# Peptides against a protein of PDB entry 8YR4: the designs that were tried, part 48

Target 1, 309 residues: chain A of PDB entry 8YR4
Amino acid sequence: PRGSPALQLVVLICLGLMGLERALNVLVPIFYRNIVNLLTEKAPWNSLAWTVTSYVFLKFLQGGGTGSTGFVSNLRTFLWIRVQQFTSRRVELLIFSHLHELSLRWHLGRRTGEVLRIADRGTSSVTGLLSYLVFNVIPTLADIIIGIIYFSMFFNAWFGLIVFLCMSLYLTLTIVVTEWRTKFRRAMNTQENATRARAVDSLLNFETVKYYNAESYEVERYREAIIKYQGLEWKSSASLVLLNQTQNLVIGLGLLAGSLLCAYFVTEQKLQVGDYVLFGTYIIQLYMPLNWFGTYYRMIQTNFIDMEN

## One batch from the design tools (peptide; made by RFdiffusion4, then SolubleMPNN)

Design b1_p12_4_s3 (from b1_p12_4, 9 letters changed)
Fold by OpenDDE base, seed 4:
Structure b1_p12_4_s3 (fold): chain B 309 residues (1-309), chain A 12 residues (1-12)
Amino acid sequence: as target 1 above (309 residues)
Amino acid sequence: MDSFLRFEEEAE
């Protein structure tokens, strides 16, 4: 935001809060590890109570399993509303200015309501794209990198390798399956619009339909359009289930491999019981934002395509 | 688009 120093400061604060969220994602599992170790060692109550209190406070700041429910995330989202509104308004004004620069012939050839609807979609797509890139995609990639580094440095290179392979496979499969799904979703949306258009056309021509007693014919044509839509909807929904199942299998295999390795290292007294708990907790924390990555990637692709049109 | 916004609202 070049025109408001206050909004620039808010963006800097939001970036600082994003950095804090990344730090919390590492610290929360570490403090949980420390609690488990202190419990295993039968440590003094004062040390345990302090570590538990600190953990709960960090967990409050981080939030629950979804990255959106933490105090820091909510504060970031709240502060971002003003930046989003400023960005949206700026894009809307740029689009509106550009529409006024277009030829009279272009304006006469289009319905004003369709043009405005395209402008609103374009603005929403740009603002959405920016928000998803900054707050979901980039942070998730950062958490993966931080996780790989952390496990490679503090556990063993094998843990870093498992996380790297698991996350790389997860991301690759998410992209490939999401791109494949995008075809079904586009076809579904096109058929939805065609089905709605048929219903609107039939209702707008109500007098003609009544005059020819063509009600049964219009109902049957609408039924055929619905059946065709439902066939595409089924493919879209089934492909989503397949994506989710594939993602779950990859994370499950990564969790299995890493948990078995961690358990083995604990039996060899190379790691503590708390390290096993840390690994499991950290992988689950990485999984939570990744579950949405396929949605974010699709939204990014859709928003790019909607900007090209 | 609307069904997707609804699914995001239902998933939040």
Scores: peptide ipSAE 0.012, ipTM 0.476, DockQ to the pose 0.136
Fold by OpenDDE base, seed 2:
Structure b1_p12_4_s3 (fold): chain B 309 residues (1-309), chain A 12 residues (1-12)
Amino acid sequence: as target 1 above (309 residues)
Amino acid sequence: MDSFLRFEEEAE
């Protein structure tokens, strides 16, 4: 934000908090590993209690995953409200200024309410897209890279390779299946709008329908439109289940391969029992934000289409 | 979560 040093400082603090969230995503599994190792070694209560207290505090800062935002994420979101309001207002004022620069002939040829609605959609799409890119997409990709580096350095190159292959396959299949699903969703929405338009037209022409005693005909025609809609809705919903199942299968196979390899290395005394628990916990933590990646990808596509219109 | 799902339903 050019012109407010206070808002620039808030952006820098938000970026710092994002870095802290990434650090917490690595530290929380490490502290959980350490608890498991201390329990296995029958370590003294004071060391265990300190490690557990530290873990719970780090977990409070991080949060519980998808749907339970941590303290750091909540603080970031709170600070970001002012930045978002400033950005929104600036985009709205730019659009409003540009609308005033347009010719009188352009204003006379368009419905002012439609222009304002397009402007509001455009502003919300730009601000939404920026927020999703900065707070969801980029951090998730960073967590994957950090995870690959961590497993490659502290476990074995084979673990880094498993995570890389699993996450790459997950992302690729998520994109491909989401693009395939978008066709069914567009067809559903088009049929929904057509079904709604028919119902509105029938109700607006109520006098004509009543004059011809055509109520039963209009009801049957509406029933046919609903059945056609439900056939497309089923395809859309079934495609979502297929996406979720495909994602679950990829993560399950990656977790299986990595867990078997980790268990083998523990039997060979190359890794500790806590390292097995760390691997499982860390993969699940990487999965949580990735489950929403398909939704974010679709929202990004929609926001781009809404910006081009 | 529910507000986000509603926002997807109202944006379509």
Scores: peptide ipSAE 0.007, ipTM 0.480, DockQ to the pose 0.202
Fold by OpenDDE base, seed 1:
Structure b1_p12_4_s3 (fold): chain B 309 residues (1-309), chain A 12 residues (1-12)
Amino acid sequence: as target 1 above (309 residues)
Amino acid sequence: MDSFLRFEEEAE
């Protein structure tokens, strides 16, 4: 944000909080490992209690579970509201200024309400895209890289390779299947709009339909449009189930391979019992944001298409 | 699954 030092400071704080979230994503599994090791060694209560308290505090800062954002993430989101509002307003004013620079002939050929709706959609698409890239996509990729480095350095190169292969396959399949399913979704949305338009046209011409006793014909035509829509909806929904199942299979195979290898290294006394728990916890933690990656990728594609129109 | 569907609905 050029022109507001206060908003620049807020952006720097938000970037610092994002770095802290990445650090928490590594530290939380490490502290959980340490608890398991201290329990296995029958360590003194004072050491165990301190490590548990520290873990719970770090877990509060990180958050965890389906839909629970951590304290750091909530604080970042709260601070970002002002930056988002400033950015949105700036984009809206730029679009509005550009609309005033357009020729009178362009304005006479378009409905003002349609132009404003396109401008609002375009603004929302740009600001949404930026937010998804900065807060979801980039951080998730960073967590994967940090995970690969961590496992390669502190466990063995084989663990880093398993995570690399699993995540690379997961991302590749997510992109490919998402691009494939986008065709079905576009066809569904086009058919939905056509079905709605037919219903509106029939109701607007109600007097004509009554004059010709054509109610049964219009109902049958609407039924055919619904059946065609439902056939496309089924393909869209079935493709989503296929995506989710493929993602689950890839993560399951990666978890199996890594867990077996980790268990073997624990039996060989090269790793501790806590390291097995760390591996499982860390892989599950990486999986949670990746489940949304397909949605974010599709939103990015939709927002780019909405910006080009 | 339901959270994914809701997020798809909020994005449309």
Scores: peptide ipSAE 0.009, ipTM 0.556, DockQ to the pose 0.586
Fold by OpenDDE base, seed 5:
Structure b1_p12_4_s3 (fold): chain B 309 residues (1-309), chain A 12 residues (1-12)
Amino acid sequence: as target 1 above (309 residues)
Amino acid sequence: MDSFLRFEEEAE
């Protein structure tokens, strides 16, 4: 936001909070490891109590991942409201100004309600795209890179390779299956609109339907349209289950390979029991935002298509 | 899964 120093400062604070979230994603598993090691070593209660208290505090700042927002994420979201409102209003005013600059011939050829709907979609698409890129996509990719670096440096190059291969395969399959699924969703939405249009046309022609005593015929036609819709809805929903199952399989295989390798290194006394717990916890933390990546990718694609129209 | 569906519905 070039016009307000206060909003620029808020954006910088939000970026700083995003960096803090990345640091918390690394620190929380480390403190959990340390608790497990201290318990295994039968360490003094005072050391254990401090480490547990610190872990719980870090976990409060981080949150529980998808579905439970941490204090840092909530603070970032709260601060971002003003930036979003400023950006939305600026885009809306630019679109509205541009619409008033268009020729009278253009306005006479279009319905005002259609023009407003295009403007609202355009504004929502731009602001949505920016929010998804900045708060979901970029942070998730950063967490993966940080994870690969962390495991490569503190465990072994093999752990970094397992995480790299697992996450690369996960992202690739998520994109490919999401693109494939988008065809079923488009067909579903087209059939939904056609089913709704048929219902509206039947109700607008109510007098004609009554005159011909055609109510049962119109109900049966509507039933057939619903059955066609539900057949496409089933394909869309089944494709989502397939995506989720494919994602779960990839993460499960990565977790299996890495957990077996970690367990082996613990038996050789090269790693501690806490390192096994750290690996499992960290992989699950990477998985939580990635589970939504297919949705973010689709929303990004939809927003790009809506910006081109 | 349900939170995913709700987020897809709120984004449409």
Scores: peptide ipSAE 0.012, ipTM 0.557, DockQ to the pose 0.585; fails the geometry check

Design b1_p12_4_s4 (from b1_p12_4, 10 letters changed)
Fold by OpenDDE base, seed 4:
Structure b1_p12_4_s4 (fold): chain B 309 residues (1-309), chain A 12 residues (1-12)
Amino acid sequence: as target 1 above (309 residues)
Amino acid sequence: MEEFLQFEKEAE
């Protein structure tokens, strides 16, 4: 943010916290591995207790693997509120100033309430886009890259390859299926608005409907609009289930391949039992933010389209 | 929109 050193410092702190979240995503599985190894080796209680305490503390900082439940993530989100409010207000004022620069002919052709709704949507879209890119998309991609590097360096190149192929396939399928389902969602939203508009029109014309005893006709027209909406809603929801199932299948196959390979390397005494647990834990941690990637991608696309309109 | 996005997040 240009013009507030305090908000610039908050942005830098938020970026530092994002870096810390990435470090925690690597450290938590490592400490969990170390616990499993120490338990396997029947290590002294003091070493085990220290490692467990450190793990639980790191896990508290990280949270439950959803980017919303960790102390660091919550602190980042809290600090970001002021940056978001500043950015929102700046975008709103820019849009509002631009609206005042538009011709009287443009204003006479549009209802003021529609113009305000477009302005609010535009502001929400820009601020939302920035937040999702910075806090969800970029971090998730960074975690994948860090994971590939980590597994390639500390396990074997085969593990890095499995993670790379799994995540690349996951991202590609997520994008393709999300683009496909976006058509159904747009159609659903358009039909929802049309259904609402019909209900509003019928209620605004209540006296006319009563005068003609046309209540049954208006109810039937509303039913037809609902049925049409539900047909589109079903396609939207079914396409979401298909996305989630496809994502789950890809992660499941990656987890299967990597877990079998880990188990094999443990039997060959090339890896420890803790390394098997680390792999499974780390893949699950990568999966959690990736579940939302389809939503984030769609929101990015919607926000770009809403900015072009 | 935020509630709908949140509801959609809970549904994804």
Scores: peptide ipSAE 0.015, ipTM 0.545, DockQ to the pose 0.177; fails the geometry check
Fold by OpenDDE base, seed 1:
Structure b1_p12_4_s4 (fold): chain B 309 residues (1-309), chain A 12 residues (1-12)
Amino acid sequence: as target 1 above (309 residues)
Amino acid sequence: MEEFLQFEKEAE
């Protein structure tokens, strides 16, 4: 943000917290590995208790599970509210100023409520796009790269290759299937709007419908519109199930290949039992944000379309 | 954003 040094400092702190989240994503599995190794070695209680306490503290900072944000993420989100409000207000004022610079002929052809809706949609789209890129897409890609580097350096190049192939295939299939399903979603939304418009038009013309005793005809036309909508809705929903199943299969195959390789290296005494647990834990951690990647990609596409209109 | 992400995941 230009013009507010305080908000610039908040942005720098938020970027620092994002870096800390990436560090936690690596450290949490490492500390969990260390606990398993200390348990296997029958280490002294004091060392075990310290490592467990440290792990739980790191896990509190990181968070974990579907929908549970960690302390660091919550603190980042809280600090970001002021930056978001500043950014939104700046975009709104820029759009509003630009609308006032447009020709009288442009304004005479549009309803004021339509112009405001376009402005609000444009602001939401820009602000949403920025937030998704900075807080979801870039961090997820960074975590994948960090994971590939980590496994390549500390385990074996084969582990890094498995993660690379798995994540590359996952991302590629997610994009391809999401682009394919976007056609069904657009068709569904168009038919939904047409079905709603037909219902509104029928109700606005209630007196005319009543005069001609055409109530049964209007109900049947509405039924046909609903059936057509439901046929498109089914295709949209079925395509989502296919996406989720494809994603699950790719992760399952990657987890299988890597887990078998880890188990083999543990039997050969090249890795410890804790390293097997680390691999499984880390892959599950990478999977959690990736499950949303299709949604983020689609939201980005929608926001771009909404900015062009 | 979380509400919108949650709403889109609940709507999907």
Scores: peptide ipSAE 0.016, ipTM 0.592, DockQ to the pose 0.198; fails the geometry check
Fold by OpenDDE base, seed 2:
Structure b1_p12_4_s4 (fold): chain B 309 residues (1-309), chain A 12 residues (1-12)
Amino acid sequence: as target 1 above (309 residues)
Amino acid sequence: MEEFLQFEKEAE
């Protein structure tokens, strides 16, 4: 934002907080590993208590999983409200100014309410897309890269390879299955709109339906439309279950391969018991944001289509 | 945003 140094500072703070979130994503599993090692070694209570307290504090800053935002994420989101409002208002004013530059003939040919609705959708799509890219997609990809580097440097190149293959396969299958299921969802939404339009048309023409005693006929047509909708809904829902199951299978196989390899290296005294726990917890932690990646990818595609229209 | 994402995930 070129016009407000205060908003530029807020953006820089938000970027700093995003960096802190990435650091927490590495530190939390490390501190958890250290707790397990200290417990295994029967370390003094004071060292254990300090490490546990530090872990819980880091975990409070990070938050827990899908649906619980950490303190750092909440603070970032709170600070970002002002930046978002400034950005939205700027886009809205640019669109509004551009609408006033259009010819009188263009305005006379279109319903003003439809133009405003298109402008509002366009603004929401741009601001939404930017927020999803900056706060969800880019950070998730960064966490994967950081994870691959971490496991390659501190464990063995084989662990980095397992994480790389698992995450690459997960992302690829998520994209492919999401694109495949989008066809079923579009068909479902089209049939839903058609079913709703028929119901509205039948109810608006109530007098005509009553005049011809056609109520039973309209009910049967509506039943047929519902059955057709439910057949498409089932395909959409079944495709979502297939996506979730495919994602779970890929993560499960990656977790199995890496956990067996880690267990083997622990038996060979090359790794500690805490390193086994770290691997499992870190993979699960990477999985939680990735579970939403399919939703983000679809929203990005929808927002791009809505910007082209 | 999270509510909308959750709603989109629950509405699917």
Scores: peptide ipSAE 0.013, ipTM 0.541, DockQ to the pose 0.213; fails the geometry check
Fold by OpenDDE base, seed 5:
Structure b1_p12_4_s4 (fold): chain B 309 residues (1-309), chain A 12 residues (1-12)
Amino acid sequence: as target 1 above (309 residues)
Amino acid sequence: MEEFLQFEKEAE
């Protein structure tokens, strides 16, 4: 936001809070490891109690595995409301002014409701795209990179390689399956609009339907349209289940490979029991935002298409 | 955001 130093400061604070979230994602598993090690070593209660209290405090700051329920994330979201409102209003006014600059011939060829829908789509697409890129996509990619670096430095290069291969395969399959799934969703939405249009046309022609006593015929046509819609809806929903299952399989294989390798190194006394728990906890933390990556990718694609129209 | 993401997952 170029016009308000206060909003620029809020953006900088939000970026700082995003950096803090990344640090918490590393620190929380480390403190959990330390608790497990202290319990295994039968360490003094005072050291254990301090580490547990610190862990719970860090976990409160981080929030649950979904990443959005933590104190830091909530504070960031709260501060961002004003930035979003400013950005939305600026885009909306820009689109609205541009629409008023268009020729009378352009306005005579379009319905006012269509023009308004274009303005609303344009504003929502730009603001949505920016929010998804900044708050979901970029942070998730950063967490993956940080994870690869962390495991490569503090465990072994093999752990970094497993995480790299797992996450690369996960992202690639998520994109490919999401692009494939987009065809079913488009077909579903087209059939939904056609089904709704038929219902509206039947209701607008109510007098004609009554005159011909054709109510049963119109109901049966609507039923056929619903059955056709549900057949496409089923394909869309089944493709989502396939995406989720594919994602779960990739993470499961990565977790299996890394957990077996951790267990082996613990048996060789090269790693501690806490390091096994750290690996599992950290992989699950990386998985939580990645589960939504397909949704984010689709939203980004939709928003780009809506900006080009 | 969770409500919107949840709404988009529930709207899917």
Scores: peptide ipSAE 0.016, ipTM 0.595, DockQ to the pose 0.230; fails the geometry check

Design b1_p12_5_s1 (from b1_p12_5, 10 letters changed)
Fold by OpenDDE base, seed 5:
Structure b1_p12_5_s1 (fold): chain B 309 residues (1-309), chain A 12 residues (1-12)
Amino acid sequence: as target 1 above (309 residues)
Amino acid sequence: VEADEALFLSEL
């Protein structure tokens, strides 16, 4: 943010917290590995208790689940509120100033409420896009790269290759299937708008419908429009299930290949039992944000289209 | 998993 050194410092702190989240994403599986190894070796209680306590503390900082609601993430989100508000206000003022520079003929041809709705959509699209890129897309790609590097250095090049191929295939299929699915969503949204318009037109012509006693006919036409909408909604929902299942299959195959290879190296005493647990935990941890990648890609596409209109 | 944009915007 230009002109506010305090907000620039907050941005730097948020970037530092994002770096800390990446470090936690590596450390948490390592500490979990160490617990499993210490339990296997029947290590003394003092060493085990310290490692468990450290793991739980790191896990509290990292969080867990579909939204990574850890302490570090929550602190980042809290600090970012002021930066988002500054950015939103700046975009709103830029749009508002641009609207005042437009010709009187442009303003007379459009309803002020429609112009305001376009401005609000534009502001939300820009701020949303930036937030999704910076906080979701870039960190997820960084975690994949860090994962590939980590497995290549500390396990074997084969593990790095499996993660690389799995994640590359996952991302590619996610994009391709999401683009394919976008056609069904557009068709659904178009039919939803047409169904809504028909309902509004029928209600605006209520007196005419009453005069002709055509209530049953209008209800039947509305039912047919709903059935047509539901046929398109089903295609959209079924395509989402197909995306999710395709993603699950790719991750499942990567997890299978890597877990079998890890188990093999454990049997050869090249890796420890904890390293098997680390691999599985790390792959599942990479999978959690990747489940949302199709949503991020869709929102990016929608927001770009809404900015071009 | 594609959540509705509204749910994702409410978690931000």
Scores: peptide ipSAE 0.032, ipTM 0.683, DockQ to the pose 0.142
Fold by OpenDDE base, seed 4:
Structure b1_p12_5_s1 (fold): chain B 309 residues (1-309), chain A 12 residues (1-12)
Amino acid sequence: as target 1 above (309 residues)
Amino acid sequence: VEADEALFLSEL
């Protein structure tokens, strides 16, 4: 943002908070490991209570689940509202000024309401895309890299390799299946719009339909359009289930391979019981945001296509 | 898991 030093400072604070989230994503599993090890060793209550209190505080900062509702994430989202509003307004003004520079022939050939609707969709898409790229996609990729480095340095190199192969396979399959699914979703949305347009047209022509006693014919045409829509909806929904099952299978295989290897090294006294718990916790934590990666990829792709049109 | 874009935008 060239012009507001306050908004530049807010962007820097948001980037700092994103760095803090990456640190928390490593620290939370480490502190949980330490609790398990202290419980196993029957450590003094004072050491245990301090470590548990520190863990709960770090977990409050990090949050948990598919939407990290942690204090750091909420603070970042809150601070970003002003940056998003500034960016949106700037994009809207750029689009509006560009529309005014377009020839009168272009404006006469297009319905002004359709142009405004395309402009509003375009601005929302661009601002949404940038926010998803910066706050969801890039951080998730960073967490994967940090995870691979962490497991390669503090565990055996085999753990880093398992995480690398699992995440690479997961991302590749997510992209490939999402690209395949996008065709079914577009076909569904096109048929939904066509079905809605037929219903509206039939209702606007209600007097004519009554005059010709054509109600049964219009109902049957609408039924055929619904059946065609439901056939496309089923393909879209079934393709989503296939994506989710493919993702879950890759997760399950990665978790199985890594957990068995970790259990083996614990039996050989090369790792502690807490390290087994750390591995499972850290892997699950990496997978939670990755469940949405197909959605982010599709939104990115849709928004790029909507910008080219 | 692909949430509907509208639901995902409402939870952000």
Scores: peptide ipSAE 0.038, ipTM 0.687, DockQ to the pose 0.149
Fold by OpenDDE base, seed 2:
Structure b1_p12_5_s1 (fold): chain B 309 residues (1-309), chain A 12 residues (1-12)
Amino acid sequence: as target 1 above (309 residues)
Amino acid sequence: VEADEALFLSEL
């Protein structure tokens, strides 16, 4: 934000908090591993109690797997409200000033209220999308990269390869299935708009429909339009279930392959029992934000197509 | 889980 050094400091603090979230995403599984190892070794209560207390405190800072519920994320979101409001207000004022520079002939055409409403929705959508990309998409990709590096450095290179292949396949299938699903969603939205337009036209022509006693005919046409809409809605919803199930199968296969390999290395005494628990907890932690990645990709694709038109 | 764009945009 140009002009307020206080808001620039808030942006730097928010970026620092995002870095802290990435550190917590590595530390929480490590502390959980250490608890499992200390429990397995029957370590003294004082060491165990301190490690458990430290883990619970770190888990409170991180939150319950949706990165949005942790204390650090909530603090970031709270501090970001003023930055978002400044950005929104700046865009609204730029649009409003540009609308005032437009010719009197444009204002007389009654398009002013519709264009203002489209411009306000468009700019709120773009500002929301940018915040969403910066705070959800980029951090999720960073957590995947950090995870691959962590498993490649502290585990065998085979674990880093399994996580890399699993996450790459997950992201690729998420994109491909979301693009395929976008066709069904567009067909559904087009039929919804056509069904809504027919209902509005029937209500605007209410006197004509009454004059011809055509109420039963309009109701039957509306029923046929609803049945056609529901057939497209079912395809959209079924394609979403297929996406979610495909994502779950890819993560399940990655978790199976990595858990079997970890169990094998624990039987060979190359890894500890805590390392098995770390792998499972870390993969589940990476999976939780990835469940939204299809929504992220769709919102990006929709907003890009709407800005090119 | 794709939340409806309207619900996600209303929480932002």
Scores: peptide ipSAE 0.033, ipTM 0.679, DockQ to the pose 0.139
Fold by OpenDDE base, seed 3:
Structure b1_p12_5_s1 (fold): chain B 309 residues (1-309), chain A 12 residues (1-12)
Amino acid sequence: as target 1 above (309 residues)
Amino acid sequence: VEADEALFLSEL
């Protein structure tokens, strides 16, 4: 980013956060091993509780699953939005300006039909997506129910309650935040279509723009439209980071409560060290597909609204 | 993680 020292600082911070993620990827397994060793050695509760709490805090910072939604990753993604927008806008303006520098013969030779073919590929993907949603959403909900039953029967009713409350809160917040986010996404898509239409109209009227030497004026109007789009895109992307962070926080609290309770019952010899490992692994496995639940809910909702029209 | 529908659609 050659023009904003602020964006250069943001890039350096993002690189620092990427370094921190690498440190967390090493520390989290080490702390996990230390918990297993302390449980095996029947270490005093104070040392065990401190190590478990530290592990869960590090795991909250790291995140887990496909596309790590840890606090550090979310913070990096949030800070990177402005860098991405700056780069995108610069590339988009460069392409648009270059298209206006091309010969009239190049513009007349392009069949409008190629642009339409990109739109038709979008619609066919939606039907395959809906099938994928059904085949992923239903199993994920089933796995949660099976998990609640399993923990209630084999561990204690308290574990089943923690998983139930954690997953219910997670799903509820995912829906509520996704509905709130859908407003920003719709506004973004409407402005994207308007910005694209302006670019297409300017390029279709290329002869008129050349006749009036209005290329600079059309580029500035396009720049203003992009800035307006990027203001809405930022709200959409920032709301996504907030969703991911909220999800990570809820799972982190559930993991903390359940892991502390499990560690306590292992110290009382009511559970084995293996049960602690099982609990943590199972919660992480439930969390991985749940990360996508907001996407799934949104896609189902969009397709349902598109079927009502 | 709401991946961009485009990225999710590209992995389908």
Scores: peptide ipSAE 0.042, ipTM 0.700, DockQ to the pose 0.062; fails the geometry check

